Peptides against a protein of PDB entry 6TME. Designs and how they scored, part 108

Target 1, 324 residues: chain A of PDB entry 6TME
Amino acid sequence: NRLKRAYIALQAWKKAFYSDPFNTAANWVGPDVCSYKGVFCAPALDDPSVLVVAGIDLNHADIAGYLPPELGLLTDVALFHVNSNRFCGVIPKSLSKLTLMYEFDVSNNRFVGPFPTVALSWPSLKFLDIRYNDFEGKLPPEIFDKDLDAIFLNNNRFESTIPETIGKSTASVVTFAHNKFSGCIPKTIGQMKNLNEIVFIGNNLSGCLPNEIGSLNNVTVFDASSNGFVGSLPSTLSGLANVEQMDFSYNKFTGFVTDNICKLPKLSNFTFSYNFFNGEAQSCVPGSSQEKQFDDTSNCLQNRPNQKSAKECLPVVSRPVDCS
Target 2, 324 residues: chain A of PDB entry 6TME as posed
Amino acid sequence: NRLKRAYIALQAWKKAFYSDPFNTAANWVGPDVCSYKGVFCAPALDDPSVLVVAGIDLNHADIFGYLPPELGLLTDVALFHVNSNRFCGVIPKSLSKLTLMYEFDVSNNRFVGPFPTVALSWPSLKFLDIRYNDFEGKLPPEIFDKDLDAIFLNNNRFESTIPETIGKSTASVVTFAHNKFSGCIPKTIGQMKNLNEIVFIGNNLSGCLPNEIGSLNNVTVFDASSNGFVGSLPSTLSGLANVEQMDFSYNKFTGFVTDNICKLPKLSNFTFSYNFFNGEAQSCVPGSSQEKQFDDTSNCLQNRPNQKSAKECLPVVSRPVDCS

## One batch from the design tools (peptide; made by RFdiffusion4, then SolubleMPNN)

Design b2_p15_3_s1 (from b2_p15_3, 7 letters changed)
Fold by OpenDDE base, seed 5:
Structure b2_p15_3_s1 (fold): chain B 324 residues (1-324), chain A 15 residues (1-15)
Amino acid sequence: as target 1 above (324 residues)
Amino acid sequence: SSLIEKKLKEFKESL
């Protein structure tokens, strides 16, 4: 009986709660698991006459605990939303049995260990949110081979380079922000045909921006701030016909911020502050447009307020990185 | 939650 298995799983999970401040699991008593708060039943896909646990929503429950291996008995779960809790430990490998997993949101928890590779075993996964945890180590390249709509990795402890497989991603939104990613952005990034938003904020990324970024015709948000990027902005950024928000602040960029970038047709905000740019087009000057916001603060610009000293600029500006 | 029920419907429709 599927509901009996679900009962075993949910009772094991309740036992794995260290704290339930809102008494969310208070009604998790007895065999009627479909009455449990945060448990959602639906007709099984293979047998509409059978009621199964199809979804879990424990979002914002502030529950402290862990995910026990018995959760692998929830074989009919397609939606697993447990964000904004205090769950700790690792994602159980037994969740590989949840072959219908469609949306997996464990964001804003205390999960640790490597990337939960069990997520790669789910053939129908469309939404993956593991942000605001303590996941560490390498991002598996295979994550981008999956047909995901969104990939939220931000605010973790992921290390290593961004996989070159990123270009295979069909995701509209990808976040890498606030990790420990290093190396260059892969040139394959320009192959992300469905990309709308990509965020690299606050990593250890370095090198030149790849020219292939300019191929991201559908991108509306591009944030590469708070990294170690060097060189000039690629001239191919003029191809970002739909970019609205662009942030390159807090890097080591040099050269001239060109008119063709600042005149991008959808550009609303362009932040290039806290770099070593030594010139900007008049169209890039803050206050030059009523429709666009620019920030040129703390660069090496002449005749602009709040710039770096000549002493700070000279060592960097005199040694531009060639990105050719 | 009304949201998860909506998502369950969307999931079923996606199959």
Scores: peptide ipSAE 0.428, ipTM 0.923, DockQ to the pose 0.048
Fold by OpenDDE base, seed 1:
Structure b2_p15_3_s1 (fold): chain B 324 residues (1-324), chain A 15 residues (1-15)
Amino acid sequence: as target 1 above (324 residues)
Amino acid sequence: SSLIEKKLKEFKESL
């Protein structure tokens, strides 16, 4: 019986709670699992006459505990939303049995260990949110071979390079922010056909920006701030016809910020502060447009306020990185 | 609650 298996799983999970401040699991008593708070039943896909546990929503429950292996008995679960809790440990490998997994949100928890490779085993997964945890190590290249709509990886401990497979992603939103990613952005990034938003904030990324970024015609948000990028901005950024928010602040960029970037037709905010730019077009000057906001603070610009000293600029500006 | 039910419906419709 599917509900009997669900009962075993949910009782094992209740037993794995160290703290339930809102008494979320107070009614998790008896065989009627469909009455449990945060448990959602639906007719089974294979047999509409059978009621199964199809979803879990424990978002914002502040529950401390872990995910026990018995959760692998929830084989009919398609939605697993447990964000904003205090769950710790690792994601159980037994969740590979949840073959209907469609949305998996474990964000804002205390999960540790490597990337939860069990997520790669779910054939129907469309939404993956593992942000605001302590996941570490390398990102598996295979994550971008998944037909995901969104990939939230931010605020973890991921390290190494961004996989070249990123160009295969069909995701509209991808976040890498606040990790330990290093190396260059892969040139394959320009192949991300459905990309609307990409965020690299606060990593150890370096090198030149790839010219292929300019192929991201559907991007509305591009944030590469707080990294170690060098060289000039690619002239191909003029291809970002739909970009609204663009941030390159807190890097080591040099050269001239051009009209073709600052005149992008949908550009609302462009932040390029805290770099080593030595010139900007008049269209890039803060206050030059009523429709666009610019920040040129703390560069090497002449005749602009709040710039770096000549002493800070000269060693960097005199040694431009050639990205050609 | 309503969001999960909506998402379950969307999931079912996606199959």
Scores: peptide ipSAE 0.413, ipTM 0.919, DockQ to the pose 0.048
Fold by OpenDDE base, seed 4:
Structure b2_p15_3_s1 (fold): chain B 324 residues (1-324), chain A 15 residues (1-15)
Amino acid sequence: as target 1 above (324 residues)
Amino acid sequence: SSLIEKKLKEFKESL
């Protein structure tokens, strides 16, 4: 019964292929779905004597097509990896029937529409990769109520604010990069207890950085580059005891870059270029350390090379944003 | 293929 349903689903999917350059589905013939290229069978969790389709791996197949609703018949699938294809359309709501979904990777495709809310229905989901698509609209706040290890949202069309629920996330890696997110980073960010890497690159984020970022004791990568952030760097950033890579470049930051930030014990690279900083500690100067790399390019620093003109600096530096 | 098999094993062990 289960393999018959899988056969129906996989044959419907084969019919939904517009192009299969590597002939990946060429052997998708007959009832033996476990022999299909990219289909992985395993003993069912509820009955080890029954063989079921437990995984799909079509990564890097360059397949053009869509996901038909019949994929909802793959009820035993825990791993769905279809990255680096040319699949288009929306993620089918029928995938809500895949209650064992553990890893969902649809990255590097041509998916459109709102956030695939069907992912919120999967109780055991640990890995979500939807990056490099055309997903749009608001991020549902409920995504951060999920017990996810990683959340990859980068290179989409998501807009509006980052939900306050971000502080509930148990994820070690979260990417927001290259979207249209706006507003401030939520103060609740400091509650992300398992966070190792967070990337905000290339959004429309603004306002002051929340002081609560300094509570991210396990963060190794913090990138907030290419946004509209203003004000001074929070003094609480001295609490980032494990940060290795930090990037604040291409913002509108002002004020002084302090020793307490540049002397962070694990800091390997700190980029704060293309801002309006008007001073830096000697420990922040590029070449001041052999173990640390700094970039102070295109700020309002005195006696440093490659700085902004007084004409560019004066309008911003003379009107500092108070973040207190 | 080997990665999916490994992850399927890890998934089963996580239950």
Scores: peptide ipSAE 0.277, ipTM 0.879, DockQ to the pose 0.048
Fold by OpenDDE base, seed 3:
Structure b2_p15_3_s1 (fold): chain B 324 residues (1-324), chain A 15 residues (1-15)
Amino acid sequence: as target 1 above (324 residues)
Amino acid sequence: SSLIEKKLKEFKESL
């Protein structure tokens, strides 16, 4: 039966624990898997008279171990939450049998290897959190063909460019922060019609910001800080009617920060510090508004405090990158 | 109810 398969899987997983500091699996004894701590049973979708393991919640258990291939026997699991543990190794390919997977949270662990492509095999996946791991290599373009509500990739070892397929994403929240992504932001970003929050912090991204960012009418958070972006801010950023938090700090931007950007109607915080901007509108000056916070620190602005020296500014400001 | 029980209910209601 389905619970017998679940028992085999859960006992194999218990054997794969190296450390269980809170004795979370202490009651993982006997055939009654629905009584196991962190195991949640529900009526099966195909037969309401049959009880199945539908969810796993081992969040914050500090368990050291790995995910054994026998977890592929948990074919009724829709929710898999194991964040804030010390699980290591790779995500088993056998999890492709979990065709009901809806939320997959393995964040804050010690997982390694390439992107877990098994996540692409789940037809109903809506939430993917793999942040705070050691996943490496290229991001598969197919991740953005998934009908995901949220994609958390931050604090990993992902490399290469951001796929152009990003424009196909239906996600409201996407995080790329603290990886090794390089190249330009794809122009297709403007097609992310459901996007509310996007975070690029602390990568090796470069080039000009695409004008198509200005098409992100639903974005409330846009953070591109701590990268290698160059050129002027796109004039099309005036189209960000719902942006509340905007951060361009710690880049190589040049040119003038316009009134049209600083007067965005929902803008609460705009950080453009640690760049090479050579001018700003009066509406961009810190303290010019009670409703908006600005930071213009460490630019090439005239008559502003805490700016870069002329020696630091001149080589960059005299050779602006044309993004046209 | 646990957060996961709530989410399981929401999941079932979404189908």
Scores: peptide ipSAE 0.285, ipTM 0.883, DockQ to the pose 0.048

Design b2_p15_3_s2 (from b2_p15_3, 6 letters changed)
Fold by OpenDDE base, seed 1:
Structure b2_p15_3_s2 (fold): chain B 324 residues (1-324), chain A 15 residues (1-15)
Amino acid sequence: as target 1 above (324 residues)
Amino acid sequence: SSYIEEALKRFKESL
């Protein structure tokens, strides 16, 4: 019965393919779905004597098509990896029936519409990768209430603010890069207890960086480049004891880059170029350390090469934003 | 193939 349902689902999916350049589904014939390329069977959790479709791996298959609602019949699937295809349309709501969903990777496709809220219905989801699609609209706050290990949202069309619930996230990796997020980074960010890597690159984020970023003592990668952030860097960034890669480039930051930031013990790369910083500590100067790489290009620094003109700097530097 | 099988193993271990 369970494999019969899987057969129906997989045949419906094959029918939904517009193009299969590598003939991935060529062997998707007959009732033996466990022999299908990219289909992986395992003993059912509730009955080890029964084989069920537990995983799909169609990564890098370049398949054009859509996800039909019949995929909801794959009720035993825990792993759904279909990245690097050309699937279009929306994620079917019928996937809510896949209650064992553990890893969901639909990255690098042509999916559209709002955030796939069906992902919120999966109680055991640990890995969510929807990057490199055309998902749009607001990010549902509830995404960060889930016990996820990784959340990849980058390269979509998400807009509005980052939810305050971000502080509830247990994820070690979160990417927001290359969307249309706006507003400030929530102060609750400092509550992300498991965070190792967070990327905000290339959004419309603005305002001051929250002081609470300095509470992210486990973060190794912090990239806030290519946004509209203003004000000085928080002094609390001295608390980033494990940060290795830090990027604040292409913003509107002002003020002084301090020793406390540039002397962070694990810091290997710190990029703060293309801002309006008007001073830096000697420890921040490129070449000052053999173990650290710095980029101070295109700021308002005195006696440094490749800086902005006084004409460009004066209007901004003379009107510093107070982040207090 | 090996990747998904290892992932399935991790999944089972998480239960």
Scores: peptide ipSAE 0.361, ipTM 0.904, DockQ to the pose 0.049
Fold by OpenDDE base, seed 4:
Structure b2_p15_3_s2 (fold): chain B 324 residues (1-324), chain A 15 residues (1-15)
Amino acid sequence: as target 1 above (324 residues)
Amino acid sequence: SSYIEEALKRFKESL
């Protein structure tokens, strides 16, 4: 009996709660699991006459606890949304039995350990949100081989390089922000044909920006701020025909910010502050457009306010990194 | 709760 297995799983989970401030699991009593708060039943895909637990929504329940291995008995679950809780520990490997997993949101919790590789075992996964946790170690390259629509990795402890497989991703939204990623952005990034939004904020990324970024024709948001990028902005950025929000602030960029970037047709905000740019086109000057906002603060620009001192600029500007 | 129901609908439609 599928609901009997679900009952065992849910009772094991209730037992794994350390705190339930809103008494969310107070009604988790008896065999009628479909009446449980946050548990959603639907007709089984293989037999419409049978009800199964198809979804969990415990978002914003502030529950403290862990995920017990018995959750692997919820074999009919396609939606698992438990964000904004205080769940700790690791994601159980037993969740590999949840072969229908479609959306997995464990964001805003206290999960630890390596990347939950069990997510790679779900053949139908489209949405992965593990942001705002304490996941650590390397990102498995295989994550980008998945046919995901969205990948949220931000605000974790991931380290090492971004996998070259990123170019295989079909995701429209990918966030790497506020991790410990290092190395260069892979040149394969230009192959992300469905990409709309990508965020690299607050990592330890370095090197030159790859020219292949200019191939991201569908990108509306590109944020690479608060890293260690060097060199000039690629001239190929003129290819970002749909970019609306672009941020390169808080890096070590040098050179000239060109018209072909600042005149991008959909550009609404372009922040390139806190770098070492030594020149900008007139079209890049803050206030030059009524339709576009620019920030050129804290660069090495002449005749602009709020720039770095000559003492701070000279060591960097005099030794430009050649990205060619 | 309405969100998860809509998501379930989308899931079913995706099959």
Scores: peptide ipSAE 0.351, ipTM 0.902, DockQ to the pose 0.050
Fold by OpenDDE base, seed 2:
Structure b2_p15_3_s2 (fold): chain B 324 residues (1-324), chain A 15 residues (1-15)
Amino acid sequence: as target 1 above (324 residues)
Amino acid sequence: SSYIEEALKRFKESL
């Protein structure tokens, strides 16, 4: 009996709660699991006459606890939304039995351990949100082989390099922000044909930006701020025909910011502050356009306000990194 | 219907 298995799973989960401030599970009593708050039943895909637990929504419940292995008995669940709680521990490997998993949101919790590789076992997964947790270690390359619409990884403890497989991703939105990623952005990034938004903010990324970024024709948001990038901005950035928001601030970039970048047709905000740029085109100057906002603060620009001292600039500007 | 019920509908439509 599918609902009996669901009852066992949900009762095990209730027992795994340390705190339920809003008494969300107060009505989790008796065999009628479809009446449980945050539990949603639907006709089974294989038999429309049978009701099954198809979705969980415990968003914003402030529940403290963990995910017990008995959750693997919820084999009909396609939607699992438990964001903004205080769940801790690891994602159970028993969730591999949830073969219908379509949307998985465990964001804003206290989960720890490596990347939850059980997510890779779900053949139909389209949405993965694991942001604002304490996941650590390497990102598995296989994550980008999945046909995901969105990948939210930001605000975790992920480290090592970004996998070369990133170019295989079909996601429109990918966030790496506020992790510990290191190394260069892979050249394969230019193959992300469906990419609209990518965010690298606040990592340990370094090296030159790959020229292949200019192939991201559909990107509207590109944020690489607060990293260790060096060299000049790629001339191929002139190919970003749809970019609206671009941020390269808080890096170690050098060279000249060109007209071809600042005159991008959809560009509304371009921040390149807190670098070592030694020149900019007139079209890049803040206030030069009413339609575009620029920030050139704290560079090595002549005749601009709020720039670095010659003492700070000269050692870097005189030794430009060759990205060729 | 709730957010999750609408999402379930979209899921079913995707099959």
Scores: peptide ipSAE 0.350, ipTM 0.901, DockQ to the pose 0.047
Fold by OpenDDE base, seed 3:
Structure b2_p15_3_s2 (fold): chain B 324 residues (1-324), chain A 15 residues (1-15)
Amino acid sequence: as target 1 above (324 residues)
Amino acid sequence: SSYIEEALKRFKESL
């Protein structure tokens, strides 16, 4: 009996709660699991006459506890939303039995350990949100082989390089922000055919931006701020026909910010402050457009306010990195 | 869309 298995799982989970401030699990009593708060039943896909636990929604419940291995008995769950709690520990490998997993949101919790590789076992996964946790180590390359709509990894402890497999991703939104990623952005990034938003904020990324970024014609948001990128902006950025928000601030970029970038047709906000740019086109000057907002603060620009001193600029500007 | 996607859509609408 599927509901019996669900009962075992949910009772094990209730036992794994250390704190339930809103008494969310107060009604988690008895065999009628479909009446449990945050538990949602639906007709089984293989037999419409059978009710199964298809979804969990415990968002914003402030529950402290962990995920016990018995959750693997919830084999009919397609939606697992438990964000904004205080769950700790690791994601159980037993969740590999949840082959219908479609949306997995464990964001804003206290999960630790390596990337939850169990997520890679779910063939139908479309939404993965693990942001605002304490996941650490390397990102498995296989994550980008999955047909995901969104990948939220931000605000964790991930380190090492971004996998070359990123180009295989079909995701429209990918966030790497506020981790410890290092190395270069892979050249394969240009192959992300469905990408709309990508965020690299606040990592240890370095090197030159790959020219292949210019192939991301569907991108509306590109944020690479607060990293260690060097060299000039790729001329191929003129290909970002749909970019609205672009941020390269707080890097080590040099060279000239070109007219072709600042005149991008959909560009609304372009922040390139806190770099070492030594020139900009007139179209890049803050206040030059009513439709576009620019920030050129703290560069090495001549005849602009709030720039770096010659002492700060000279060591960097005199030794430009050749990205060719 | 797949059968499962349609089922999930109906599921979401019931929430």
Scores: peptide ipSAE 0.208, ipTM 0.822, DockQ to the pose 0.049

